# Ledger of designs, part 86: peptides against a protein of PDB entry 6IDX

Target 1, 380 residues: chain A of PDB entry 6IDX
Amino acid sequence: KELAKLSADVTFATEFINMDGIIVLTRLVESGTKLLSHYSEMLAFTLTAFLELMDHGIVSWDMVSITFIKQIAGYVSQPMVDVSILQRSLAILESMVLNSQSLYQKIAEEITVGQLISHLQVSNQEIQTYAIALINALFLKAPEDKRQDMANAFAQKHLRSIILNHVIRGNRPIKTEMAHQLYVLQVLTFNLLEERMMTKMDPNDQAQRDIIFELRRIAFDAESDPSNAPGSGTEKRKAMYTKDYKMLGFTNHINPAMDFTQTPPGMLALDNMLYLAKVHQDTYIRIVLENSSREDKHECPFGRSAIELTKMLCEILQVGELPNEGRNDYHPMFFTHDRAFEELFGICIQLLNKTWKEMRATAEDFNKVMQVVREQITRA

## One batch from the design tools (peptide; aimed at target 1 L322)

Design b2_p27_6 (made by RFdiffusion4)
Pose (drawn by RFdiffusion4):
Structure b2_p27_6 (pose): chain A 370 residues (1-223, 234-380), chain P 27 residues (1-27)
Amino acid sequence: KELAKLSADVTFATEFINMDGIIVLTRLVESGTKLLSHYSEMLAFTLTAFLELMDHGIVSWDMVSITFIKQIAGYVSQPMVDVSILQRSLAILESMVLNSQSLYQKIAEEITVGQLISHLQVSNQEIQTYAIALINALFLKAPEDKRQDMANAFAQKHLRSIILNHVIRGNRPIKTEMAHQLYVLQVLTFNLLEERMMTKMDPNDQAQRDIIFELRRIAFDAETEKRKAMYTKDYKMLGFTNHINPAMDFTQTPPGMLALDNMLYLAKVHQDTYIRIVLENSSREDKHECPFGRSAIELTKMLCEILQVGELPNEGRNDYHPMFFTHDRAFEELFGICIQLLNKTWKEMRATAEDFNKVMQVVREQITRA
Amino acid sequence: AAAEARRRRLQAKAAEEARAAKEAAAA
């Protein structure tokens, strides 16, 4: 108890650390008996002292043994134990992950997505905050080539709806540190879109060109002489600036292939809305048609700017858009809503092709005021 | 408060390192 008190003082901490005092604590956790059952209070003070001592930055986090790591991960992976032990254990794991790639790798193997998510279902906001913090730490430290798989795994176990039901709509008001972790989670989530945003279409890749052909087919085949007239104009009546080679329009980065993904999502998941938008504007040879392809690419770019896809998380922000915690595919759903808004605004302005940038500005103002 | 400030700095630092690593890989 006394050690937990004094360890926050650097003057004391240095003295204790210089006698390998941290090892006394780690050895106790590694091999001490009945710690959770008979000595939980002692164990809580031990973990408090350990974290306080490590927070002075005198020694590397890489000093910790695999045995110590496993024991701490064990306290998190178990059917919940004492709240004080769990809070400190989650905090120790977060610090290990943030401070070492090696520790991240070992910890990622010792804890499951389901175990971490289950700790969000406790009524204690600090436990919830550290759980989200550990999740954020794993995302921050995951190799670029593993982060997407991790997101899918957390999504399949309902991380989003659990946060929505147990944190955002929970009884306890969200305090500043929890709000910060929600902000960081949202930033990391949007940043999963960044690679596709910056990926150019390869116009010479037939498989990619066939995706555009399929987009056009879904809409034009819902329309016969009128259908024939649409196809004779290649991709003009689908609204692409490059009428003959629309794949070239997807070399603009941002938004790149993310725009294609959004269009395909709208066509497949919301086929009626996609067909309505395209057919209202595919036979219009007055200058008043809203060009779908050009509008979708620019809207995708605009949404990426508004939502700050690619921005790094920082210390100063605690903001988040709560509606993104209400749908697994909220970004794509937002695209669909905004493309309908864009078409409505276009008609309200009796807009022509020359008005394209003006309409996009009004749409930007509509979205950002909402 | 100090613990939270430290956690935020570590998260920001980890994000910056991940970005640098991604840029280096692309190069």

Design b2_p27_6_s1 (made by RFdiffusion4, then SolubleMPNN; from b2_p27_6, 17 letters changed)
Fold by OpenDDE base, seed 3:
Structure b2_p27_6_s1 (fold): chain B 380 residues (1-380), chain A 27 residues (1-27)
Amino acid sequence: as target 1 above (380 residues)
Amino acid sequence: SRRFERRKRLMEKAAKERKEEIEKKKA
């Protein structure tokens, strides 16, 4: 107990470390010997002292043994561990993951996100905070190949739902520390969109072109039995499609693929459009047809609007930005749905279409409409 | 918490290091 208090002092820490005191603490953890009276209390103080000592940055985290890692991971994975031990163990794992890629690899083999999720289903917000912090650390340090797995684990309805129900909608006010961890988790989640945001459409990729064609099909052919595709000549079909792409509001109505070559938002805009068209088909068709039936120059160009809105949302949400220590602002709505970004897009595109109508906008007013929509989104 | 402030800084540092690592791998 006294050691744990003194370990916060840099002078004491330096002297204690020089005496190999930290090695003694690690060995106490490694031994796993429950034979000592008040073992749990002693262990909690040992872990506190260890963490405080290591926080001085005098000793490399890579000094820890695999046995130590396994013991700490064991305290996190075991049910009914003392809360004080669990809290410190989560904090130690977080620190190990953040300080060393080698330790990350070892820890990622010993613990699962599923085990950490169990620590979110508790009434103790401190435990929840440390559990999310460790998830964030693992997510941040994950190799690119495993990052999608972590993404999928976060996109797992389970983690999102648990965070929403047990953390955000908990009967307790969210503390600043938890708010920061939720912010970090949000940032790391949005960074998964960065790849798509920075992916240019390849106009020669048939699969990507087929998505644009599917957008046209959903908008204009949804009521037509696919069997009656009239065998009319390739040129009339191209001219028809050019008209359809104009009605869809693409800037390049001859080759809509060119509208997705700008990054940001690149392919992310197409993903949003396709999501809207498939998941909210009635809304999509309504927006497109309401604007395609207008001959009064008050048509809202859906394709252009969707692209610029996606870009705007990326800017507002700071997609691709790193987590900042000074930030604690998170959007609870991003925990309400698995595809929360696409759902937000679907809400915002309706808002844009409404605002366009209310302003009686023309194509010349496009930037003014976008500015008004930006203000509306940022105030919500 | 003083510990929390340290961990926030550590997270930000690790995030920067990760970005730099990714950028180096893309170069």
Scores: peptide ipSAE 0.365, ipTM 0.885, DockQ to the pose 0.925
OpenDDE base, seeds 1, 2, 4, 5: peptide ipSAE 0.359, 0.224, 0.358, 0.363; ipTM 0.882, 0.647, 0.881, 0.884

Design b2_p27_6_s2 (made by RFdiffusion4, then SolubleMPNN; from b2_p27_6, 22 letters changed)
Fold by OpenDDE base, seed 4:
Formats: structure tokens, sequence, C-alpha cells
Structure b2_p27_6_s2 (fold): chain B 380 residues (1-380), chain A 27 residues (1-27)
């Protein structure tokens, strides 16, 4: 207990570390010797002293043994561990993951996100905060091949539902520390969109062109039997498609793929359009047909609007920005749905279409409409 | 809490390091 208090002092810490004191603490944890009177209390103070000493940054986190990691991971994975030990163990693991990629790999083998979810289902907000902090650390340090799995794990209705129900909608006010961890989790989630936002459409990629064609099909051929195989595109069919792409509100009516070559928002805009068309088909068809049936200069160009709205949403949500230590603002809405960005897009595109009509806008007013829509979204 | 402040700083540092590594791989 006294050591844990003294370990916060840098002068004491330096001297104690020079005497190999930290090695003695690690060995106490590694031994797992439950034979000592008041073992749990002693262990809690040992872990506190260890954290305080390591927080000075004098010793590399890579000095810890695999046995030490397994013991700490064991305290997080076991259901009957003392709350004080659990809290410190979560903090140690988070620190290890953040400070060392090699320690991340070892910890990721010992602990699953599923085990950490159990620590969110508690009334102790400090434990919840450290559990989310560890999830965030694991998410940040995940290699590129596993990032999508972590994304999918976050997209898992279970983690989001538990955060929403037990943290955000909990009976206790959210502390600043928890708000920051929720912010970090949100930033890391939005950064998964960065790849798509920065991906240019290849106009020669047939699969990407087929998505644009599918948007046309859903809008205009929804009642036509799929049995009409797109036969060889006669010049008349190309001219027909050019008209359809104009009605869809693409800037390039001849080759709509060119509208997606600008990054941001690149392919992310096409993903949003396809999501809207498949998941909210009636809304999509309504928006497209309401504007395609107008022969007046007041048509809202859906394709152009969807692209610029996607870009604007990326700017508002700061997609691709790093977590900032000074921020604690999070959006509860992003915990309500697994495709929350695409759902937000679907809400905002309807708002844009409504605002365009209310303003009696023309193509010349496009930027003015977008400014009004931006103000509406940022005030909501 | 001093610990939470340290965690915030470490997270930001780790994120900056990761961004740098990604940028260096693109060059």
Amino acid sequence: as target 1 above (380 residues)
Amino acid sequence: DRRFELLKKRMEKAAKERKKEIEEKKE
C-alpha cells in the first residue's frame, strides 16, 4: 500500500526501478501464490504500484514476461475476480496493447472482445470505461487483416446494444472519462469508412459499373421481369441509359463512373446509394422518380446530391481523423444501428431533397442548398 | 484522474504512430 503511493513520485520510481524493484513486483504477480494472508489486497496494491511505476515511461513495457501477461489476462477472463484486481488488470492490458505491438499480439491471443463485453454489463462505470478503453486499444492496434473482423465485432449488434443499454442509457450520468472512450470508439469506427472514401472508382471495372447499372434497374425497371437479359447494347440502349443516368442526376450522363473518381468521397458515395436502394428501396425510388418526372429546371440531381452529401457527412463526422485527447463528444445514434452511417445518409438525403423542393432550387442553387442542409445536420 | 489522462495521451500517440507507419508504407 505504501509502495503504491510512493510509486507515483518520479524520484522514488527512478530509484526503485534502478534497484530492480519492478522485476520483484512482476515476479509476485507471476507466482500466483494465493497462500499469503490478504492475497487479493496485496495483489491489488502490487498491480497499482506496477502501473504507477510503468507510467513514468522509464521502463519499456516489452520487459514483461508471457507468464505475467497470462496472469493479468486470467484476472480479466475469470468471473469471480475482485473488482479492484479486475480494474487494474484492464488498465495494465490497455497500457500493454497501446505501448507494444508484440504485447498486442500476445494479449489478442489470450483475450476476446466477447470476454470484455461481460465487463460492460456491470454497474461500475470505472470497469466499463477500462473495458471500452481496452477494446479501443485492441481496435487501434489490430493489423489490417483483422481490422475488418474488429469492425464486424463492433458492428455486432451485441456490443453496440450493450454499450447503448448499459452505458449510454444507464441509470448513472456518463463521466468525462467514459465519454472520451465512447468518442474514441466512434472515431475508430468512422475511420473504417476512410478506405472507401479514398477509393476512386475505376471506370473500367465492370463490377463497379454493374452497381451503377443496378441503381438504374432498381429505379426504373423494378416492375420489369428480370428475365430480360441485357442483350448487346445497341446505340439506342446506350442513348436510353444516358437518359436514365440524367434522370438519376449524375453529372456525367454518358459515363456516371466518372462522378465517383473524385476522392473524397470516392466509392463510399456509391456504397451509400446502393444501401439506400436495397434497404430503403421505396424511399430511393420515390426520390429518384419525383425528380426524374420533372421537366422543369427544379429537378434535384440525386446522383450529384448523394456524392456531395457523402462528402459533407465525412467532413462533419471527421472521417479519417485521429482520436484527440481533448475531445469527448460522441453521437448516441451511431450505437443504435450497425450501418449507422448509411442510415444517417438515408435520413440526410431525404432532408436534402425536401430542402431543395422548399427552396425551389435550380442547379445554380446547389451549393446554397448544401449549405442549408449542413446547418440543419450540424444543429440536430 | 491522472490515469485516464495518461491513457488518452497514449491512445493519441499510438494513433499518430500508426498513421505515420501507413504513410511510410504508401511512399
Scores: peptide ipSAE 0.323, ipTM 0.865, DockQ to the pose 0.859
OpenDDE base, seeds 1, 2, 3, 5: peptide ipSAE 0.321, 0.116, 0.324, 0.321; ipTM 0.863, 0.612, 0.863, 0.858; seeds 2, 3 fail the geometry check

Design b2_p27_6_s3 (made by RFdiffusion4, then SolubleMPNN; from b2_p27_6, 20 letters changed)
Fold by OpenDDE base, seed 1:
Formats: C-alpha cells, structure tokens, sequence
Structure b2_p27_6_s3 (fold): chain B 380 residues (1-380), chain A 27 residues (1-27)
C-alpha cells in the first residue's frame, strides 16, 4: 500500500527502478503464490505500484516476461477475480498494447474480445471503461490484415448490443472517461469506412460495373432473374442502359463508373447505394421511380445525390479523423445498428429526396438542396 | 485521472503512428 502511493513520485520511482524494484514486483505476479495471507490485497497493491512505476516512462514495457503477460491475462479471463485486481490487470494490458507492438502480439494471443465483452456486462462502469479501453487499444494496434477481423467482432450484434444496453442505456450517467472510450471506439469504427471512401472505381473493371448494373436491375427489372449478368449488350442495349443510367441520376449516363472515380467518396457511395437497394428495396425503387417518371425538370438525380450525400456524411462524421484526447462526443445511434452508416445514409437520402420536392428544386438548385440537407442533418 | 490523461495521449500517439503507416502504404 505504501509502495503503491510512493510509486507515484518520480524520485522514488527512479530510485526504486534502479534497485530492480520493478523486477521484484513482476516476479511477485509471476509466482502466483496464492498461499500468502491477504494475497488479493497484496496483489492489488503490487499491480498498482507496477502501473505507477511504469507510467513514469523510465522503463520500457518490453521488459515484461511472457509469464507476467499470461498471469495478467489470466486475471482478466478468470470469472472470480477481485474487482481491484481485474481493474489493474485491464489497465496494464491496455498500457502494454499501446506502448509495444510486440506486447500487442503476445496479448492478442492470450485474450479474446469475447472475454473482454464479459466485463461490459457488469454494473461497474470503471471495469466497463477499462474493458472498452483495452478493446480500443487492440483495435488501434491491430495490423491491417487483422483489422477487418476486429471490425467484424465490433460489428457483431453482441458487442454492439452489450455496449448499448449495459453502458449507454445503463441506469448510471456516462462518466467522461467512458464517453471518451465510446468516442474512440466510434472513430475507429468510422475509420473502417475510409478505405472504401478512398477506393476509386476502375471504370474498366467489369465486376465493379456489374454492381451499377445491379442497381439498374433492382430499380427497373425487379422481377428479373439476377443470373442475367449483363453480357456485352448490343448497341441497342447500351443505348437502353444509357437511358436507365440517366433515370438513375448519374452524371455520366454512358459510363456511370466514372462518377465513382473521385475520392472521396469513391466506392463507399456505391456501397451505400447497393445496401439501400438490397436492404431497403422498396424505398430505393420508390425514390428512383418517383424521380425517373418526372418530365417537369424537378427530378432529383439519385446517383449524383447519393454520391454527394455520402461525401457530406463522411465530412459530418469526420471519417478518417484520428482519435483526439480532448474529445468525448459519441453518437449513440451508431450503436443501434451493425450497419449504422448505411442506415443513416438511407434515412438521409429520403430526407434529401423530401427536401428536393419541398423546395421544388431543379438541377441548378442542387447545391442549395445539399446545404439545406446538411443543416437538417447537423441539427438532428 | 493522471493515468487516464497519459493513456489518452498515448492512444492519440498510437493513432498517429497508424495513420502515418496507412499513408505510407497508399503512396
């Protein structure tokens, strides 16, 4: 207890470290000697002292043994651990992950996101905060190849639902530390959209063009068998498709793929359109057909609108922003659905279509409509 | 807490390092 208090002092810490004091503390953890009277209390203070000493940045986190990591991970994975030990163990793992890629690799082998999710189901907000903090650290330090797996783990209904029900909708006010961790988690989730946002469509890639054709098929040939992949259509078929792409509101009616070559929003706009068309087919068809049947120059160009709206949403949500230490603003709506961005797009495209009609807009009013829609989204 | 502030700062540093890595791979 006294050591844990004194370890907060840099002078004491320096002297204690010079006497191999940290090594002694690590060995106490490694020994797992449960036979000592007051073992749990002793261990809690040992872990506290260890954290306070390491927080001075005098010693590299890479000094810890694999046995130490396994013991700490063991305290996080065991169901009947003292809350104080659990809290310190989560904090140690977080610090290890953040400070060392080597330690990240070792920890990622010893713990699962599923084990950390169990600590979100408790009533203790401090434990919940440290669990999310460790999840965020693992997500930040994950290599690109594992990042999608981590993303999929976050997109799992289980993690989202637990955060929503046990943290956000909990009977306790969200503290600043928890709000920050929820913000970080949200930022990291939005950063998954950045790849698609920065992916240019290849106008010569037939597979990508087939997605645009699928949008046309869903809008105009909803009863047609999807097995009719567009072979190289005759000139008449190409001319027909050009008309359909005009009715879909693409800027380039001949080659709509060209509309997706600009980044942002790149392929992310196409992903949103396809999601809308598949998941909210009736809404998609209604929006497209309502505007395609107008001869009064008041048609809302769906394709152009969807691209610019996707770009606008990326700007509003700051897609690609880094987690900032000073921010704690999170959007609870993004924990309500696994595809919350695409669902938000689906809501906002309907809002845009409504606003276009209410304004009796023409193509010349496009930027004005987008500005009004931006204001509506940012005020909601 | 002091520890919380330290960890937030380190998290932001780790995020910057990751961004720089992503940008280097895209270049």
Amino acid sequence: as target 1 above (380 residues)
Amino acid sequence: SKRFELRKKRMEEAARERREEIERRRA
Scores: peptide ipSAE 0.345, ipTM 0.877, DockQ to the pose 0.867
OpenDDE base, seeds 2, 3, 4, 5: peptide ipSAE 0.337, 0.341, 0.342, 0.344; ipTM 0.874, 0.875, 0.878, 0.875; seed 4 fails the geometry check

Design b2_p27_6_s4 (made by RFdiffusion4, then SolubleMPNN; from b2_p27_6, 20 letters changed)
Fold by OpenDDE base, seed 1:
Structure b2_p27_6_s4 (fold): chain B 380 residues (1-380), chain A 27 residues (1-27)
Amino acid sequence: as target 1 above (380 residues)
Amino acid sequence: SSRFERLKRLQEEAAKERKEEILKKKE
């Protein structure tokens, strides 16, 4: 206990480190010897002293043994661990992951994101904070081969549900530290969209063109069996499709694929459109047909609007930006649904369509409508 | 806490490093 307090002092820390004090502390952890009276209390103070000593940056984190890592990971993975030990163990693991790639590799073998998610279900906000922080750290330090696994972990309904129910909707105020970790988690989640946002459509890729054709089919042929492969279109079919693509509000009526060559938002806009068309089909059809049946120049071009809205949402959500240490703003809505970005798009495209009608907009007013919609989204 | 501030900084640094790695691979 006294050592843990003194370890915060740089002078004491330096002297203690010079006396191999950290090595003694690590050996105490490594031994796992529960034979000592007040073992849990002793261990909690040992881990505190270890953290405080390591926080001075005098000793490399790489000095720790694999046995030490396994013991610390054990305190995180084992049930019925003392809260004080668990908290310090999470903090140690976070520090290890962030300070050392070699330690990351070892830790990633000993713990799972699922185990960390279990620590979000506790009433202790400090434990919850360190658990999210460690998840964030594991994501940030993940090598290329593990990035997809981490992306999948971030996409888990279970993680979002637990955060929503146990953290955000908890009966306690969210502290600044937790808010920051939620912000970081959200930024990292949005950055998973960056690849699609920066993916240009290939106008010659038939599979990508088939998605655009599917949008047409859903809008205009909703009762027709998908069995008619789009490929064998006669010139009359091409002319028919050009009309349909005009009604869909694409800028390039001949080859709508060209509208998705701009990055951002690239293919992410097409993903949003397809999601809307499949998951919210009635809403999609309504929006398209309401604008396709108008001849009064007040048609809202769905395709163009969807692309520009996707771009706008990426800008508002700062997709592809790095987490900033000074920020702690997070959006609880993104924890409510697995496809929260696409759902937000679906809400915002309806808002855009409504705003377009209310403004009695024409194609010339497009940018003005988008600006009004931006203000509406940013205020919500 | 001073620890939280350090860890936030390390997270930001890790994010920068990751972005730089991704950018270098796209070149």
Scores: peptide ipSAE 0.419, ipTM 0.895, DockQ to the pose 0.857
OpenDDE base, seeds 2, 3, 4, 5: peptide ipSAE 0.417, 0.418, 0.414, 0.418; ipTM 0.895, 0.895, 0.892, 0.895; seed 3 fails the geometry check

Design b2_p27_7 (made by RFdiffusion4)
Pose (drawn by RFdiffusion4):
Structure b2_p27_7 (pose): chain A 370 residues (1-223, 234-380), chain P 27 residues (1-27)
Amino acid sequence: KELAKLSADVTFATEFINMDGIIVLTRLVESGTKLLSHYSEMLAFTLTAFLELMDHGIVSWDMVSITFIKQIAGYVSQPMVDVSILQRSLAILESMVLNSQSLYQKIAEEITVGQLISHLQVSNQEIQTYAIALINALFLKAPEDKRQDMANAFAQKHLRSIILNHVIRGNRPIKTEMAHQLYVLQVLTFNLLEERMMTKMDPNDQAQRDIIFELRRIAFDAETEKRKAMYTKDYKMLGFTNHINPAMDFTQTPPGMLALDNMLYLAKVHQDTYIRIVLENSSREDKHECPFGRSAIELTKMLCEILQVGELPNEGRNDYHPMFFTHDRAFEELFGICIQLLNKTWKEMRATAEDFNKVMQVVREQITRA
Amino acid sequence: AAAVERRRKLQAKAAEEARAAKEAAEA
């Protein structure tokens, strides 16, 4: 108890650390008996002292043994133990992950997605905060080539709806540190879109060109002389600036292939809305048609700007858009809603092709005021 | 409060490292 009190003072901490005092603590956790059952209070003070000592930055986090790591991860992976032990254990794991790629790799193997998500279902907001913080730490430290798989795994176990039901709509008001972790989670989530945003279409890749052909087919085949007239104009009546080679329009980065993903999502998941938008504007040879392809690409780019895809998380922000915690595919759903808004605004302005940038500005103002 | 500040600094630092690693991989 006394050690937990004094360890926050650097003057004391240095003295104790210079006698390998941290090892006394780690050895106790590694091999001490009945710690959770008979000595939980002692164990809580031990973990408090350990974290306080490590927070002075005198020694590397890489000093910790695999045995110590496994024991701390064990306290998190178990059917919940004492709240004080769990809070400190989650905090120790977060610090290990943030401070070392090696520790991240070992910890990622010792804890499951389901175990971490289950700690969000406790009524204690600090336990919830550290759980989300550990999740954020794993995402921050995951190799670029593993982060997407991790997101899918957390999504399949319902991380989003659990946060929505147990944190955002929970009884306890969200305090500042929890709000910060929600902000970080949202930033990391949007940043999963960044690679596709910056990926150019390869116009010479037939498989990618066939995706555009399929997009056009879904809409034009819903319309016979009128259908033939649409196809003679290649992709003009689908609204692409490059009428003959629309794949070239997807070399603009941002938004790149993310725009294609959004269009395909709208066509497949919301086929009626996609067909309505395209057919209302595919036989319009007055200058008043709303060009779908050009509008979708620019809207995708605009949404990426509004939502700050690619921005790094920082210390100063605690903001988040709660509606993104209500749908597994909220970004794509937002695209669909905004493309309908864009078409409505276009008609309200009796807009022509020359008005394209003005309409996009009005849409930007509509979205950002909402 | 100090613990929170440290945690936020570490998260920001980890994010900058991950960005730098990604840019170096693309180079």

Design b2_p27_7_s1 (made by RFdiffusion4, then SolubleMPNN; from b2_p27_7, 15 letters changed)
Fold by OpenDDE base, seed 2:
Structure b2_p27_7_s1 (fold): chain B 380 residues (1-380), chain A 27 residues (1-27)
Amino acid sequence: as target 1 above (380 residues)
Amino acid sequence: SSRQKKRRRLMEEAAKEAKAEKEAKKA
């Protein structure tokens, strides 16, 4: 206990390290000998002293043995460990992962993200904080191949539901460090959208064109009697599609695929439109038909609006931005739904359509409407 | 704490490295 307190002092730490004191502490952990009276308390103080000593940056994290790493990972992977040992072990593993790629590799073999998620289901906020911090650290230090595998865990309902129920909706105030780790996790989650945001549509890809055809079908053919399948010639069909794409509010009425060649938001806008059309079909059809039946130049161009709104949401959410050490702002909404970005898009496109009507906007007012909508979204 | 600030910086550095690796694999 006294050693753990003194280890926070840099002068004491320097002298103690020069006396090989840190090696003695590591050997105590490596021995794993549970035979001592008050072993758990002694070990908790040993781990505290070790962590405080290492925080001075006098000794490289790479000095630790594989046996030490396995013992610390064992305290995190085993279900029946003292809370005080678990907390310090998570903090040590986080520091190991952040300070050394070699230690990351060894730790990634000894622990699973699933084990770390289990440590979120506790009443101790410090344990929860270090568990999220270690998940974030493992994701950030992972090679790109392993990072994609971990991205699946971030996209899973399980992690979000646990964070929502046990962390965010916990009966306690969120501390600044937890808020920061939730912010980091959210930044990493939003960055999973970056690939689609930067993917250009290929106008020659039939599968991508079929999505645009599906948007047209849902808007115009879903309410139409199937008997009016236009058996008329290929040219009348092309002319009909051009009219439909105009009514959908695409900029390129002849080839709407061209509207998705600009990045950002690229294919992410098409994903949002398709999600709206499939999951919120009544809302989609209403928005399209209310504007497609207007001949008064006050029609809201849905396709153009959806693209620019997707881009705006990416800007507001800072998709592709790096986590900042000073930020702690997170959006609890993004932990409530599996497709929270697409749901936010669905709310915001309705807000845009309403704002367009209220402003009595024309196509010339488009940028003004978008600015008003931006202010509305950022104030909410 | 000084420790928390150091850890946050290391996370930001790791994020920069991860972004650079991702960009290098797309090139």
Scores: peptide ipSAE 0.511, ipTM 0.937, DockQ to the pose 0.834
OpenDDE base, seeds 1, 3, 4, 5: peptide ipSAE 0.498, 0.498, 0.504, 0.507; ipTM 0.933, 0.933, 0.936, 0.936

Design b2_p27_7_s2 (made by RFdiffusion4, then SolubleMPNN; from b2_p27_7, 17 letters changed)
Fold by OpenDDE base, seed 3:
Parts: structure tokens; C-alpha cells; sequence
Structure b2_p27_7_s2 (fold): chain B 380 residues (1-380), chain A 27 residues (1-27)
């Protein structure tokens, strides 16, 4: 207990470390010896002292043994561990992951997504905070190629809904520490969109062109009985497609793929459009057909609007920005759905269409409409 | 707490390092 208090002092820490005191603490954890009276209290103080000592940066985190890592991971994986030990063990694992790539690899093998999520389903906000902090650390230290897989694994285990129900909608006010970890998790989640935001469409990629064709099919052919495939010749089909792409509100009616060559928002805009068309098909068809049936020059160009809205949302949400230590602003709405960005796009594109009508806008008013929509989104 | 401030800084540093590594892999 005294050691844990004194370990916060850098002078004491330096002297204690020079006396190999930290090695003694690690050996106490490694031994796993439960024979001592007040073992749990002693262990909690040992882990506190260890953390405070290591936080001085005098000793490398790589000094810890595999046995030590397994003991700490064991405290996190066991369902009935003392709360005080669990809190400190989560904090140690977080620090290990943040400070060492080699320790990250070992911890990622020992800890499951399910175990981390189980620590969110508790009333203790400190445990929840350290669990999210460890998730954030794992995302930060994961290889780029594994980040999406990790995000998918967390989505499959309902991470967002569990955070929403057990953390955000909990009976306790969100502390600044938790708010920051939720903010970091949100930023890391949005950073998964950065690749698609910066991916240019290849106009020669047939698979990408087929997505644009699918958007056309859903808008115009989904209500038509599949039997009325117009057997008209290839040239009439090309001319028909140009008309359809104009009705979809693409800037390039001949080759809509060219509208997705600008980054940002690149392919992310096409992903949003396809998501809307597949998941909210009725809303998509309504928006497209309402604008395609107008002859009054008050048509809202869906394709152009979707691209510019995707770009605007990326700007508002600061997609690709790094988590800042000074920020703690998180949006509860992003914990309501696994595809929360695409759902937000679906809400905002309806808002844009409504605003366009209310303003009686024409194509010349496009930038004014986008400015009004930006103000509406940022005030909500 | 001082510990919380240090942790936030370490997260920001880790994010910066990950972004730098991502740039180096693209170059």
C-alpha cells in the first residue's frame, strides 16, 4: 500500500527501480501464490505499484516475462476476478499494447474479443473505461490489414450496442475519461473509411461499373417485371443508360464512373449510394423517381448530391484525423448501428432532398443548398 | 489524474506512429 503510493514519485521510483524492486513485483505476479493472507489486496497494490513505476518510462515494457503476461491476461479472462485486480490488469495490458509491438502480438493471442466485451457488461465505469482503452490500444497497434478484421469481429460481438446499452445509456454520468475513450474509438472507427474515401474509381474496372449499373437497375427496373427486359439493341441501351444516368443526377451522364475519380470522397460515395439502394431501397427509389419525374428545373441531382454529401460528412466527422488527447466529444448515434456512417448518409441525403425542395433550388443553387445542409447537420 | 493524461498522450503518440508507418508503406 505504501509502495503503491510512493511509486507515483519519480525520485522514489528511480531508487526502487535501481534496487531491482520492479523485478520483485513482477516475480510476485508470476508466482501466482494465493497462500498469503489478503492476497487480492496485496496483488492489487502490487499491480498498482508496477503500473506507477512503469509509467515513469525508466524501464522498458519488453522486460516483462511471458509468464507475467499470461498471469495478467488470466486475470482479464477469468469471469470471477476481483474488481480491483481486473481494473489494474486491463490497464497493464493497455500499457503493454501501447508501449510494445512485441507485447501487442502476445496479448492479441491471449485475449479474445468476447472477453473484452464481457468487461463492458458491468456497472463499474472504470472497468468499462479500461476495456475500451484496451480495445483502442489493440486497434492502434494492429497492422493496417488486420484493423478491418478486428472491427468486424467486434461488430459480430455487438460491441456498439453493448457500449450504447451498458455505457452510454447506463445509470451513471459519463466521466471525462470514458468520454475520451469513446471519442478515440469513434475516431478509429471513422479512420476505417479513409481507405475508401481516398480510393479513386477505376473507370475500366468492370466490377465497379457493375455497381453503378446496379444503382440504375434498382432505381428503374426493380418495379418492372423481370420479363420486360427490353430486347432493344446495344446502341439503344447505351442511349437509354445515358438518360438514366442523367435522371440519377450524375454529372457525367455518359460515364458516371468519372464522378467517383475525385478523392475525397472517391469510392466511399459509391459505397454509401449502394448501401442506401440495398438497405433502404424504398427511400432510394423514392428520391430518384421524384427527381426524375420533374421537368421544372427543380430536380435535385441525386448522384452529385450523394458525392458532395459524402465529402461533407467526411469533413464534418474529420475522417482520417488522428485522435487528439484534448478531445472527448463522441456521438451516441455512431453506437446505434454497425453501419452508422452509411445510416447517417441515408438520413442526410433525405434532409438534403427536403432542403432542396423547401428552397425551390435549381442546379445553380447547389452550393447554397449544401451550405444550408452543412449548417443543419452541424447543429443537430 | 496524471496517469490518465499520460495514457491519452500515449494513445495520440501510438496513433501518430501508426499513421507514419502507413505513410512509409505507401512510399
Amino acid sequence: as target 1 above (380 residues)
Amino acid sequence: SSAFKRRKRLQEEAAREAAEEKKEKKE
Scores: peptide ipSAE 0.438, ipTM 0.903, DockQ to the pose 0.965
OpenDDE base, seeds 1, 2, 4, 5: peptide ipSAE 0.408, 0.407, 0.408, 0.413; ipTM 0.894, 0.895, 0.895, 0.896; seed 5 fails the geometry check

Design b2_p27_7_s3 (made by RFdiffusion4, then SolubleMPNN; from b2_p27_7, 17 letters changed)
Fold by OpenDDE base, seed 5:
Structure b2_p27_7_s3 (fold): chain B 380 residues (1-380), chain A 27 residues (1-27)
Amino acid sequence: as target 1 above (380 residues)
Amino acid sequence: SSRFKKRRRLQEEAAREAKEEKEKKKE
């Protein structure tokens, strides 16, 4: 206990380190000797002293043995561990992951994100904070080949629901550090959209063109009995589709695929449109038909609006940006749904359509409408 | 705390490194 307190002092730490004190502490952990009276208390103080000593940055984290790592990982993976030991063990693992790529590799073999998720289901916010911080650290330090596996873990409804229910909606106020770790987690989650955001549509890819055709089908053929597909020649069908693509509000009425060649938002805009059309079909159809039936210059171009809104949302959410050490702002909404970005798009496209009507906008007002919508989204 | 400041810095550094690695693999 006294050692743990004194270890916070840099002068003491320096002298203690010079006496191989850290090595002694690591050996105590490595031994796993439970035979001592008050072992748990002693271990908790040992881990505290170790952390405080290592925080001075005098000793490299790479000095720790594989046995030490396994012991610490063991305390995190075991279901029945003293809370004090667990908290310190999570802190140690986090520090090891952040400070050393070699330690990351070893730790990633010993622990799973699933095990860390279990530590979110507690009332102790410090444990929760270290668990999220460790998840963030594991994602950040993951090599690109393993990053996809971590991305899949972040996409899990389970992680988001647990964070929402046990952290965000917990009975305790969110501390600044937890808020920051939630922010970091959110940044990392939004950056998973970057690939689709930077993926250009290939106008020659039939599968991608079929998605655009499906958008047309959902909007216009939902009321038409599929039996009346007239055997009209390929040219009449192309001309018909051009009209439909104009009514959908694409900029390129002949080849709407060209509207998705710009990155950002690339294919992410098409993903959002398809999600809206499939999951919120009534909303999609209503938006499209309400604007397609207008003979006035006040039609809201859905296709163009969806693309520019997707781009705007990416800008607002800072998709592809690095986490900033000074920020602690997170959006609880993004923990409420597994497809939260697409749901946000669905809300915002309705807001855009409403705002367009309220402003009595024309195509010339497009940028002004988008600016108003941006202000509305950023104030919400 | 000094620890939390260090954590945040290391997370930002790791994010930068991860971005640079991702960019190198696209080339």
Scores: peptide ipSAE 0.575, ipTM 0.943, DockQ to the pose 0.858
OpenDDE base, seeds 1, 2, 3, 4: peptide ipSAE 0.567, 0.567, 0.565, 0.566; ipTM 0.941, 0.942, 0.941, 0.941

